Peptides against a protein of PDB entry 3C2G. Designs and how they scored, part 18

Target 1, 209 residues: chain A of PDB entry 3C2G
Amino acid sequence: IRTFDLLGLLLHDSDAIDGFVRSDGVGAITTVVQYPNNDLIRAGCKLLLQVSDAKALAKTPLENILPFLLRLIEIHPDDEVIYSGTGFLSNVVAHKQHVKDIAIRSNAIFLLHTIISKYPRLDELTDAPKRNRVCEIICNCLRTLNNFLMMWIPTPNGETKTAGPNEKQQVCKFIEIDILKKLMSCLSCEGMDTPGLLELRSTILRSFI

## One batch from the design tools (peptide; aimed at target 1 N91)

Design b2_p14_2_s1 (made by RFdiffusion4, then SolubleMPNN; from b2_p14_2, 9 letters changed)
Fold by OpenDDE base, seed 3:
Structure b2_p14_2_s1 (fold): chain B 209 residues (1-209), chain A 14 residues (1-14)
Amino acid sequence: as target 1 above (209 residues)
Amino acid sequence: PVLEESIIVPPRPE
């Protein structure tokens, strides 16, 4: 617990973070969070989030790490873990096609839907901190989806990857009324990136055209 | 404007 907290406190510099990642820091965290200690898991996932924008992640083998994380955020009951994990996921797949591919092959799209679906409507949450955290989780999931969808949107140059039939089916789940309502609810949350959410909404809609 | 391929949200305050 203390080690990850300490690392999180020390890793404020982007170069230091990059160095940590290059030294298999993500692998080390992943190893530690395999222990059945919720505090350790929380701290480890938070640290993952903190290093999730590291450039070195583009060169990090994530074939074993990412599926593990996906399983963790699928089953772990702690919203803080889910928040950190989904935040990590959204960032780690960004601008990295090979990482997107790993995530998608690991059923990430469906998982994102599952995560969003398990939370109640934000208006039903009376505890403000809880509501805000849930909103952030939903936002992380949707942003991750956006990052996936962007690779399938036709560019002006006409070169796009085609989503497979399974991926298309999984994406279709996000136009369910419940999911759309939750997306809209996030727009009302204070401090949220409303323009980003609107862009996401647009991206989702374009993915079905 | 060319849409960015994906979005990164800074995990740390700038």
Scores: peptide ipSAE 0.343, ipTM 0.834, DockQ to the pose 0.506
OpenDDE base, seeds 1, 2, 4, 5: peptide ipSAE 0.247, 0.259, 0.340, 0.252; ipTM 0.784, 0.788, 0.829, 0.783

Design b2_p14_2_s2 (made by RFdiffusion4, then SolubleMPNN; from b2_p14_2, 8 letters changed)
Fold by OpenDDE base, seed 1:
Structure b2_p14_2_s2 (fold): chain B 209 residues (1-209), chain A 14 residues (1-14)
Amino acid sequence: as target 1 above (209 residues)
Amino acid sequence: PILEESVIVPPRPS
């Protein structure tokens, strides 16, 4: 815990963050959070989020790390852990096809749907800090999904893959009415990328149905 | 408009 606090004080610029990641810092954190201490897990996942935009992640082996993190955020009850984990996931898969492949084969798309399904609509939450955190978690999940979808949407530059039948089915779950209701509750929050979230839904409808 | 991949700047101590 003290180590994570110290690292947090040192990770203020891109060079320091990148140096930590290049030195297998992500692997070190994931080793530490394997032990049943909620404070340690929370602190470790927060640190993962803080380094999640490091350029060195493009060259970091994640074959074991990412599936472990996915399992953690699947089962851990703490919103702070879920927030940090989904935030890390959204950033780490961006612009990295090999990382997307690891996440998807580890059932990440279904997991994102599961996470959103666990939370109530924001209008049912009266506690502002809780409501804001839930909103951020849902946004992280949808951003992650958006980053995945880029591999299946035709673009002028680059080859587009065809989504498998299982992936297509999992993506289509995000247009269910219960998911829509939760999404709509998030769209009412200030600071939300409303156009982006609506475009995501539209893209699912046009490309997968 | 076309969807774009995005990376957010994570929250860090000031």
Scores: peptide ipSAE 0.463, ipTM 0.894, DockQ to the pose 0.634
OpenDDE base, seeds 2, 3, 4, 5: peptide ipSAE 0.441, 0.478, 0.460, 0.455; ipTM 0.887, 0.901, 0.892, 0.891; seed 3 fails the geometry check

Design b2_p14_2_s3 (made by RFdiffusion4, then SolubleMPNN; from b2_p14_2, 8 letters changed)
Fold by OpenDDE base, seed 4:
Formats: structure tokens, C-alpha cells, sequence
Structure b2_p14_2_s3 (fold): chain B 209 residues (1-209), chain A 14 residues (1-14)
């Protein structure tokens, strides 16, 4: 735990982060968090989040890491684990088709919907830190979805895939009004990027047209 | 409208 905290303090510049990732740091973290210790899992996932935007992730094999992380998020109803894990997921899938494929095959889309669905409405949360954390989790999930959806949107370059029937079915679950309401409720949370959330909403909605 | 994938800056304590 302390080791992860220390690493988090040291990993500020992009070169150090990339160096860590190139040295199989992500794999090392995922190995460590396989131990059934909640504090360790929290710390490890937090560290994953902290390195989640590393460019070196594009060259990191994630075939074993991503399914493990997704399962971890699924079975650990811990806000901090879910926050860190979904944050990592959102970043790691961005601009990486291979990573998206791994995540989708591992039922990531369904999991994202499940996560959002299980959280209460934000207006039912009186504790501001809790409410904000839930907002962040929901946003992480929706951002991840956005990044998935982008792969199926036609571009002038023609480098797009067609979503399969199963994928479409899973995506359709996000049309539920309750999902949209939860997104909109995040707009009132302190410190939230309102323009960004509106843009995300717009992107998601256009994907269903 | 330009659609883009989104990468967030992870929280890194200063």
C-alpha cells in the first residue's frame, strides 16, 4: 500500500510514467492486486488510474490485464475501486482498437451499464464527497462508452468498424431514460466539467440516431 | 460537429 502511494508520488512526469509502464508496471500492479486485500486493491487501482494516460500503454499487452480488471470492478462494490478502474478503462481504451476489442469481448459495455444502474440517484445522496464520487464514476463509464462508440462512427478516412448485434444490444441499454437522467444529474455536482458532460451526452445521443 | 475519443488527465497529487 505504501509502495503504491510512493509510486504515485514519483510518477508525475510523462517520461517516468512511460518508463514504469514499459517496465511492465501495469502487469506488476495487477499481479499484486490479485491478493484479497481491499486496501491493496484500492491502492493498486488508484495507481493504475494514475498511469492510465501513458503513451506506452499502446505497446503494452493487455489481453490478461483488462479482463482481470473488469472482473475486479464487477466483484468489488467499492467506490474507490470502481472509480479508479473505470477511469483506467476509459483512458486505456482510447485510441487503441486492440484494447477496445479486448474490453468488449470481456463484456465491458454490459458492465458499464450495470455500474451506472446500480448506483442511486444523485439527489438521494446527501454526502457531497460521495455524490461527487458517484458522478465521477458515472462519467467514467459514459466516457468509456463514448470511446467505444467512436469506433463505430463513420469517418472520412473509412477506418471504422460495424458494431455486431450483441454489441448493439448492449449499447441500446444506455438509451434508458434513467441512464440519461443520471448523467444530467451530474451537471449539478461541484467541480464537474459541465461543458464536457454536455458534449459527452451529445455524442452518445448521436450514436443512437 | 467534431467527435473525439476522450482521455482524461488522471488525478495526480502535487
Amino acid sequence: as target 1 above (209 residues)
Amino acid sequence: EILEEIVIKPPRPS
Scores: peptide ipSAE 0.575, ipTM 0.911, DockQ to the pose 0.692
OpenDDE base, seeds 1, 2, 3, 5: peptide ipSAE 0.569, 0.573, 0.557, 0.571; ipTM 0.913, 0.911, 0.911, 0.911

Design b2_p14_2_s4 (made by RFdiffusion4, then SolubleMPNN; from b2_p14_2, 7 letters changed)
Fold by OpenDDE base, seed 3:
Structure b2_p14_2_s4 (fold): chain B 209 residues (1-209), chain A 14 residues (1-14)
Amino acid sequence: as target 1 above (209 residues)
Amino acid sequence: PVLEEEVIKPERPS
């Protein structure tokens, strides 16, 4: 725990972060968080989030790391772990088709839906810190989904992948009424990208229905 | 508007 705190304090700039990732830092963190210590898991996932925008992730093998993280955020009860994990996921899949493929094969789209579904509507939360954290988690999930969807949206070049029937079905779950209600509750939350969320909904309706 | 993939800058200790 103290080691992760120290690393967090040292990783202020992109060069230090990139150096850590190049030295298999993500693998080291994921090894450590496999132990049944919630404080260690929380600290490790926070550190993952802190390095999640590193350019070196494009060259990092994630075939074993990403499925582990997905399983962790599926089952772990701590909102801080979920926040950090979904934040890492959203960044790590961005602009990396091979990483998207790993995540999707590991049922990531359905998991994002599951995570959103387990949290209450924000209007039912009176504690501001809790409400804000839940909002951020939902935002991370929707951002991750958006990053996935981009590979199936037609480009001017006409080159696009086609979503499989299972993926299409899973994407369509995000227009369920309960998801929409939670989404609407998030639109009033500070820091939420309202235009982006509306565009995401529109994209699902236009391209996947 | 065309959707774009988004990478967010995580909060780091200062």
Scores: peptide ipSAE 0.555, ipTM 0.920, DockQ to the pose 0.637
OpenDDE base, seeds 1, 2, 4, 5: peptide ipSAE 0.549, 0.548, 0.553, 0.549; ipTM 0.918, 0.918, 0.918, 0.918

Design b2_p14_3 (made by RFdiffusion4; failed a check: the pose's geometry)
Pose (drawn by RFdiffusion4):
Structure b2_p14_3 (pose): chain A 208 residues (1-190, 192-209), chain P 14 residues (1-14)
Amino acid sequence: IRTFDLLGLLLHDSDAIDGFVRSDGVGAITTVVQYPNNDLIRAGCKLLLQVSDAKALAKTPLENILPFLLRLIEIHPDDEVIYSGTGFLSNVVAHKQHVKDIAIRSNAIFLLHTIISKYPRLDELTDAPKRNRVCEIICNCLRTLNNFLMMWIPTPNGETKTAGPNEKQQVCKFIEIDILKKLMSCLSCEMDTPGLLELRSTILRSFI
Amino acid sequence: SLEEEPLRHFPYEL
């Protein structure tokens, strides 16, 4: 855990996190967090979140790491882990088609739907620290969804990709009534939460 | 024109 904490302090900027990724740091973190200990898992995921915007992640083999992390997000009961994992997912799919492909084959879009749906409305959360966390989690999920939807919107530049039935059923779950009600309620609930502004802006983008 | 969500960096804190 202290090694994770120290690497977190050392990796101050883009060059450092790219150096870590080129040294197989992401693979190392994911291997280590297979140990069943929550403090260790929380610490490893915090570091993964930190290095998630690395451009070198375009070159790292993610065919095994990414499905493992999606499974971890799916079953781990703590919000800090969910926060870190979905934050990592939003950045790792950004600008990387083959990585979006890996995520789709592992049902990443279906998982975003499940993560958003499990939480009550923001007005039903009393403690401010927890409400802000759920808010940032939903925001991470929708940011990930938005990085996917770009593939299938007609671009005059000529890269009109066709969605397969697998991608279609996952994306169409986001027009089911239950999640629309929840998403519209985040837009209008009446809440002193630092992440609310970014959440509402991201929701509008998801509907667009 | 639409673009992907921008990348984010998360500072590490103890």

Design b2_p14_3_s1 (made by RFdiffusion4, then SolubleMPNN; from b2_p14_3, 4 letters changed; failed a check: the pose's geometry)
Amino acid sequence: SLTESPLRHYPYTL

Design b2_p14_3_s2 (made by RFdiffusion4, then SolubleMPNN; from b2_p14_3 with E3S; failed a check: the pose's geometry)
Amino acid sequence: SLSEEPLRHFPYEL

Design b2_p14_3_s3 (made by RFdiffusion4, then SolubleMPNN; from b2_p14_3 with S1P F10Y Y12F; failed a check: the pose's geometry)
Amino acid sequence: PLEEEPLRHYPFEL

Design b2_p14_3_s4 (made by RFdiffusion4, then SolubleMPNN; from b2_p14_3 with E3T E5S H9R; failed a check: the pose's geometry)
Amino acid sequence: SLTESPLRRFPYEL

Design b2_p14_4 (made by RFdiffusion4)
Pose (drawn by RFdiffusion4):
Structure b2_p14_4 (pose): chain A 208 residues (1-190, 192-209), chain P 14 residues (1-14)
Amino acid sequence: IRTFDLLGLLLHDSDAIDGFVRSDGVGAITTVVQYPNNDLIRAGCKLLLQVSDAKALAKTPLENILPFLLRLIEIHPDDEVIYSGTGFLSNVVAHKQHVKDIAIRSNAIFLLHTIISKYPRLDELTDAPKRNRVCEIICNCLRTLNNFLMMWIPTPNGETKTAGPNEKQQVCKFIEIDILKKLMSCLSCEMDTPGLLELRSTILRSFI
Amino acid sequence: SLIHSLIFEPSKKY
């Protein structure tokens, strides 16, 4: 845990996190967080979130790491882990088609739907720290969805990709009534929460 | 092009 904390302090900028990724740091973190201990898992995921915007992640073999992290997000009961994992997912799929492909094959879009649907409306959360966390989590999920949807929107540049039935059923779940009600309620609930502005902006993008 | 700009999400730093 202290090693994770120290690496977190050392990796202050882009060059440092890219150096860490080139040294197989992401694979090391994911191997270590297989140990069943929540403090250790929380610490490893916090560091993964920190290095998630690394461009070197375009070169790291993610065929095994990414499904493992999706499974962890699916079953780990604590919000901090969910926050770190979905934050990592949003950045790791950004600008990387083959990584989006890995995520789709592992049902990443279906998982975003499940993560968003498990939380009550933001007006039903009393403690401010927790409400802000759920808000950042939903935000992370929708940011991940938006990085996927770019593939299938006709671009005059000429890269009109066709969605397979697997991608179709996952994306279409986001027009089911239950999640639309929840998403529209985040847009209008009446809520002093620092993450609310970014969340509402991201929701509008998701509908667009 | 405009739709793509509106739905674009930059990488976030933590």

Design b2_p14_4_s1 (made by RFdiffusion4, then SolubleMPNN; from b2_p14_4, 7 letters changed)
Fold by OpenDDE base, seed 5:
Structure b2_p14_4_s1 (fold): chain B 209 residues (1-209), chain A 14 residues (1-14)
Amino acid sequence: as target 1 above (209 residues)
Amino acid sequence: SSILQQIYQPVKKY
């Protein structure tokens, strides 16, 4: 734990972060968080989030790492782990088609739906810190989904990926009434980034029109 | 295509 904290302090600039990632730092963290220690898992996932925007991740083999992390955030009960994991996922898939492909093959779209589904409506959460954390998790999920939608937009060079029937079905789950009610509840919470939530909501809804 | 690219642009937060 203290080692992860120290590493987090040393990774204060983009060059240090890229250096760490190039040195298989993500693989190293992923190995350590396999130990059944919640504090260690939390600290490791927090560090993953800190390095999640590294340019070097585009050259990192994530084929074994991403499925593991997806499984971790699927089953782990700690909201801090889910927050860090969904944040990592959102950042790591951005601008990286091959990483999106790995995530989707690893059932990431369904996982995002599952994560949103497991939380109550935010207006039902009385504890403000918890409500805010859950809101951030939902936002991370929505951003990740938005990043996946890019795969099915025609590129200027005429290359077009089409969503398969399974992916379309999984995406359609986000317009279920229970999901929409939860998303709407995010907009009703005091102290939330309402403009950001409205933007995310609008983006997702427009994907179905 | 431009509108779709604007709607579905990749988002990074962290």
Scores: peptide ipSAE 0.019, ipTM 0.469, DockQ to the pose 0.481
OpenDDE base, seeds 1, 2, 3, 4: peptide ipSAE 0.009, 0.006, 0.005, 0.005; ipTM 0.403, 0.375, 0.375, 0.365; seed 1 fails the geometry check

Design b2_p14_4_s2 (made by RFdiffusion4, then SolubleMPNN; from b2_p14_4, 6 letters changed)
Fold by OpenDDE base, seed 5:
Structure b2_p14_4_s2 (fold): chain B 209 residues (1-209), chain A 14 residues (1-14)
Amino acid sequence: as target 1 above (209 residues)
Amino acid sequence: SEILELIYVPVKKY
């Protein structure tokens, strides 16, 4: 925990973050968070989030890391871990087709639906910090979904992937009324990534409506 | 549809 805090203090510089990632820092964190210590898991996932936009991640093999993280956020009850993990996922898949493919093969789409579904409606949460954290988690999940959906939208160059039957079935769950209500609720929250959520709304409309 | 009605609701920030 203290080591992760110290690393967090040192990792304010993008070059330092890249150096850490190039030195298999993500793998090291992943190894550490396998221990059944919730404080350690929380600190490790927070550190993962801090390095999740590092340029060096584009050159880092994530075939073993992503499935582990997905399993962790599937089973771990702590919202802080879920927040950090979904944030990491959202950032690491951005602009990285190979990472998106790994995540999808690892059942990320269904998992994201499960995570969103397990949280109550935001209007039922009276505690503002809890409501905000839940909203942020949902936003992370939805932003990640948008990154996946964007793969299947034709580019100006005509390059596009087609969703397989399984992926289509998984993404259809995101047009459920409950999910859409949560999207709309998040759009109404102050300080949330409104542009990203609006982009997803647009993507859903173009893809499914 | 209910889906369209929900998605096209104007966003209100609080």
Scores: peptide ipSAE 0.108, ipTM 0.760, DockQ to the pose 0.051
OpenDDE base, seeds 1, 2, 3, 4: peptide ipSAE 0.104, 0.105, 0.101, 0.096; ipTM 0.761, 0.755, 0.753, 0.750

Design b2_p14_4_s3 (made by RFdiffusion4, then SolubleMPNN; from b2_p14_4, 8 letters changed)
Fold by OpenDDE base, seed 5:
Structure b2_p14_4_s3 (fold): chain B 209 residues (1-209), chain A 14 residues (1-14)
Amino acid sequence: as target 1 above (209 residues)
Amino acid sequence: TEILKLIYQPRKKF
């Protein structure tokens, strides 16, 4: 725990973060958080989130790391772990087609739906810190989904990857009324990544209408 | 569609 806190304090600049990631720092964290200690898992996932935008992740083998993290955020009860894990997922899939492919093959689309579905409506949460954290988790999931959906939108000059039949079935769940209500609720939260959510809304409209 | 009605609803701040 103290080691992760110390590492988080040392990893302030992009070069240090990239150096850590190139040295298999993500693999090291994921190995350590396999120990069933909630404080260790929380601290490790927080550190993963801190390094999740590293450019070096484009060259990091994530074939074993992503399935593990996806399983962790599927089963772990702590919202701080879910927040950090979904944040990591959102950042690592950004601009990295091969990472998107690993995540999709690892059932990430269905998992994101499951995570969004398990939380109550934001208007039912009276505690502002809890409401904000839940909103952030949902935003992370929705941002990740947007990154996947964008793969299947035809570009004027590009080979469009066609979604497989299973992928299409999974993404169709995100047009369910309850999911759309949660999207709209997140758009109503102050201090959220409203541009990213508006982009997703536009992506949904282009993909399903 | 219900989808269109929901997506175009004005954001209610809470």
Scores: peptide ipSAE 0.038, ipTM 0.698, DockQ to the pose 0.049
OpenDDE base, seeds 1, 2, 3, 4: peptide ipSAE 0.029, 0.034, 0.028, 0.026; ipTM 0.653, 0.697, 0.647, 0.627

Design b2_p14_4_s4 (made by RFdiffusion4, then SolubleMPNN; from b2_p14_4, 8 letters changed)
Fold by OpenDDE base, seed 5:
Structure b2_p14_4_s4 (fold): chain B 209 residues (1-209), chain A 14 residues (1-14)
Amino acid sequence: as target 1 above (209 residues)
Amino acid sequence: NEILEKIYEPVKRY
């Protein structure tokens, strides 16, 4: 725990973060959070989030790391772990196509839907910190989805990958009325990237045209 | 390939 806190304090520079990632820092954290200690898991996932924007992640082997993290955020009850894990996922899939492919093969699309579905409607959350955290988790999930959807949206001059039947079916779940209501409710949360959420909504809708 | 790789830039979280 203290080691992760110290690393988090030291890793306030983008070059330092990139250096940590190049030295297999993500693998090291992932190894440590395999132990069934919730405080350790929380601290480790927070540190993963802090390094998740590193450019070096595009070259990091994630074949073993990403499926583990997906399983963790599927089962872990702590919103802070879910927030950190979905935030990490959102950032790492933004780097390279191969990372998206690993995530999709690891059932990430379905998992994102599961995560959004397990939370109540934001209007039912009276505690502002809790509501904001849930909104952030939903936003992380939707941003991750958006990065997946771009692979299948036809570009005027590009070869587009065709989504498989399973992926199409999983994506279709995001047009459920309950999911759409949760997306819309996030637009009312303070401190959220409202333009980004509107873009996410637009991309989701375009995926079904 | 680069155009299809990401819609959003990674968000700085440190």
Scores: peptide ipSAE 0.042, ipTM 0.657, DockQ to the pose 0.316
OpenDDE base, seeds 1, 2, 3, 4: peptide ipSAE 0.038, 0.034, 0.035, 0.039; ipTM 0.641, 0.551, 0.552, 0.653; seed 4 fails the geometry check

Design b2_p14_5 (made by RFdiffusion4)
Pose (drawn by RFdiffusion4):
Structure b2_p14_5 (pose): chain A 208 residues (1-190, 192-209), chain P 14 residues (1-14)
Amino acid sequence: IRTFDLLGLLLHDSDAIDGFVRSDGVGAITTVVQYPNNDLIRAGCKLLLQVSDAKALAKTPLENILPFLLRLIEIHPDDEVIYSGTGFLSNVVAHKQHVKDIAIRSNAIFLLHTIISKYPRLDELTDAPKRNRVCEIICNCLRTLNNFLMMWIPTPNGETKTAGPNEKQQVCKFIEIDILKKLMSCLSCEMDTPGLLELRSTILRSFI
Amino acid sequence: SPREPTVLEEPLPS
């Protein structure tokens, strides 16, 4: 845990996190967080979140790491882990087609739907720290969804990709009535939460 | 203090 904390302090900028990724740091973190201990898992995922915007992640073999992390997000009961994992997912898929492909094959879009749906409306959360966390979690999920949807929107540049039935059923779950009600309620609930502004902006983009 | 990652988004098509 202290090693994770120290690496977190050392990796101050882009060059440092890229150096860490080229040294197989992401693979190392994911291997270690297989140990069933929540403090250790929380610490490893916090560091993964920190290095998630690394451009070197375009070169790292993610065929095994990514499905493992999606499984972890799916079953781990604590919000800090969910926060870190969905934050990492949103950055790792960004600008990387082959990484989006890995995520789709592992049902990443279906998982985003499940993560958003499990939480009550933001007006039903009393403690401010927790409400802000759920807000940032939903925000992470929708940011990830938006990084996927770009593939299938007609671009005059000429890269009109066709969605397979697998991608189709996952994306279409986001027009089911339950999640639309929840998403529209985040847009209008009445809520002093620092993450609310960015969440509402991201929701509008998801509908667009 | 540890850094915060840069948020990455893909722009909307024109």

Design b2_p14_5_s1 (made by RFdiffusion4, then SolubleMPNN; from b2_p14_5, 4 letters changed)
Fold by OpenDDE base, seed 1:
Parts: structure tokens; sequence; C-alpha cells
Structure b2_p14_5_s1 (fold): chain B 209 residues (1-209), chain A 14 residues (1-14)
């Protein structure tokens, strides 16, 4: 715990973050969070989020790390772990086709839907901190999905990959009425990326239906 | 304050 807090205090600049990631820091964190200690898991996932924008992640082998993190955020009951893990996932897949491929093969699209589905409607949450955290988790999931979808959008200058039939079916689940109601409730929260959420919906409707 | 990570989002391909 204190070690992760100390590392978080040392990682104030992008060069220190890149240095940590180049030294297999993500692998070290994922090793520590394999122990059944919720405080260690929370602190480790928070540190993952903190280094999630590191450029060095493009050169980091994630074949073992990413499937482990996906399993963790699937089963862990703590919203702080889910927030940090989905935040890390959204950043780590951005602009990295190889990382997207690992995540998708590990059933990440369905997992994102499962995470959104397990939370109540935001209008049922009276506690403002809890409501805001749930909003942030949903946004992390949707941003991750949008980052995946970009690889299947036609570009003027290149051959587009076509989504497989299973991936297409899983993407279409995000337009189900219960998901749409949760999205609409998030759009009413202050500080949410409302344009990004509307863009995702439009992308699904135009490209996958 | 601790550095907040950047939010990495891919724009629509133009």
Amino acid sequence: as target 1 above (209 residues)
Amino acid sequence: PPRKPKVLEEPLPV
C-alpha cells in the first residue's frame, strides 16, 4: 500500500512515468494485485490508472497483463477498482491496435456491457459521490468502446477491418433500452463528456445497424 | 497535486 502511494508521489512527470513503465512497472503492479488484499488491489489499480497515458505502453508486452486486469474488473466488487481498471483500459487501448486486439480477444466488449449493466440507474443513487463514481465508470467503459470502434470506421486512405459477427452483435447490445437509459442519466451529470457519449451512439447506429 | 493522467481518446478517422 505505502509503496504504491510513494510511487504515485514520485510519478509527477511523464518521463518518470515512462521510466517506470519501461522497467516493467505494470507487470510489477499486476503481480502485487494477485494477492487477496483489497487495499493492495485498490492501490495497485489506482497506480495503473496514473501511468495509463504512458507512451512506453506502446512497447510493453500486455498479452498476460491485460487479460488478468479484465478478469479483475469483471469480478471485483469495489467501485474504486472498477473505476481505475476501466480508466486504465480506456487509455491503454487508445492508438494501439495490438492492445485492442488483445482486449477484444479477451471478450472486453462484452465485459464493458456487463459492467454498465450491473450498476443501478443514476436516478436511484441518492449519494452524490457514489453517483459520480458510477457515472465515471460508465464513461470509462464507453470511451473504451469508442476507441475499439474507430478501427472499424472507414478511412479515406486505408482498408478498414470489418468487425466479426460476434463483435458486431456485442456492440449492438449498447443500444438496448436499459443501456440507453443509463447513458441518458449520465448525460445529465456535470463534467461528463456528453459529446463523446452522443458520438458513440451515433457511431453504433450508423456503422453497426 | 498528483498528476492526473490524460484521457486518451481516438478521434473519428477523417
Scores: peptide ipSAE 0.551, ipTM 0.928, DockQ to the pose 0.661
OpenDDE base, seeds 2, 3, 4, 5: peptide ipSAE 0.499, 0.502, 0.507, 0.502; ipTM 0.913, 0.912, 0.914, 0.914

Design b2_p14_5_s2 (made by RFdiffusion4, then SolubleMPNN; from b2_p14_5, 4 letters changed)
Fold by OpenDDE base, seed 1:
Structure b2_p14_5_s2 (fold): chain B 209 residues (1-209), chain A 14 residues (1-14)
Amino acid sequence: as target 1 above (209 residues)
Amino acid sequence: PPRKPKVLEEPLPL
């Protein structure tokens, strides 16, 4: 706990963050969060989120780390862990085809749907802090999905990968009525990227149906 | 305040 708090206080600039990641800092965090201590897990996942935009992640082996994180966010009951983990996932897959491939092989698309499905509608949440946190988790999931979908969108200058039949089926689950209702409830929250969420919906409807 | 990480999002290809 205190070590992660100290590291979080040292990681104020992009160079220090990048240096930490180059020194296998993500591997070190992943080792510590394997212990059954919720405070350590929460602090470790928060630190992962803080370093999630590091350029050095493009050169970091994630074959063992990413499947572990996906299992953690699948089973862990703490919304703070889910928030940090999905936030890390959204950033770590961005602009990194190799990382997307690891995540997709580890059933990340279905996991994102599962996470969204576990939360109630935001209109059923009376506690504003909890409602906002759940909204942020849903946004992290949808942003992660959008980052995956970009690999299957035709570009003027490149060969488009085709989504496999399983991936296509899993993507189509995000247009189910219950998911759409949760998405619409998020669009009513202040500070949400409403354009990005609507764009994701449009992308699914145009490219995957 | 602790640095907030940038949100990394891939834009639609133009």
Scores: peptide ipSAE 0.588, ipTM 0.936, DockQ to the pose 0.644
OpenDDE base, seeds 2, 3, 4, 5: peptide ipSAE 0.373, 0.500, 0.500, 0.496; ipTM 0.869, 0.911, 0.911, 0.910

Design b2_p14_5_s3 (made by RFdiffusion4, then SolubleMPNN; from b2_p14_5, 4 letters changed)
Fold by OpenDDE base, seed 1:
Structure b2_p14_5_s3 (fold): chain B 209 residues (1-209), chain A 14 residues (1-14)
Amino acid sequence: as target 1 above (209 residues)
Amino acid sequence: GPRKPKVLEEPLPV
């Protein structure tokens, strides 16, 4: 715990963060969070979030690390862990096709739907900190999904990949009525990326139905 | 406090 706190204080700029990642910092964190200590897991995942925008992640082997993180956020009950983990996931897959492939093979699309499904609508949450955290988690999930979807959107200059039938079916689950009700509750929350959420729905409707 | 990570998003291809 103290080590993660110290590292968080030392990582003030992009160069320091990039240096940490190049030195297998993500691997080191994932090794530590394998121990059954909730405080350690929380601190480790928070540190992952802090380094999630590092350029060095594009050159980091994630074949073992990413599936482990996905399993962690699938089963862990702590919203802080889920927040940090989904935040890391959303950033780490951005602009990195090989990382998207690893995540998708590890059933990440279905997992994102599962995470959203386990939380109530925001209007059912009276505690403001809890409501805000849940809103952020849902936003992280949707942003991650949108980053995945871009790989299947036709570009003027190149060949587009076609989503497999299973992936297409899983993507279409995000327009189900129960999911829509939760998303609508998020759109009313101040500080949310409303345009991004609406764009996601539009993308699903236009390209996957 | 620590630097906040950038939010990385992929825009729709133009």
Scores: peptide ipSAE 0.565, ipTM 0.932, DockQ to the pose 0.655
OpenDDE base, seeds 2, 3, 4, 5: peptide ipSAE 0.314, 0.554, 0.438, 0.509; ipTM 0.849, 0.930, 0.892, 0.919

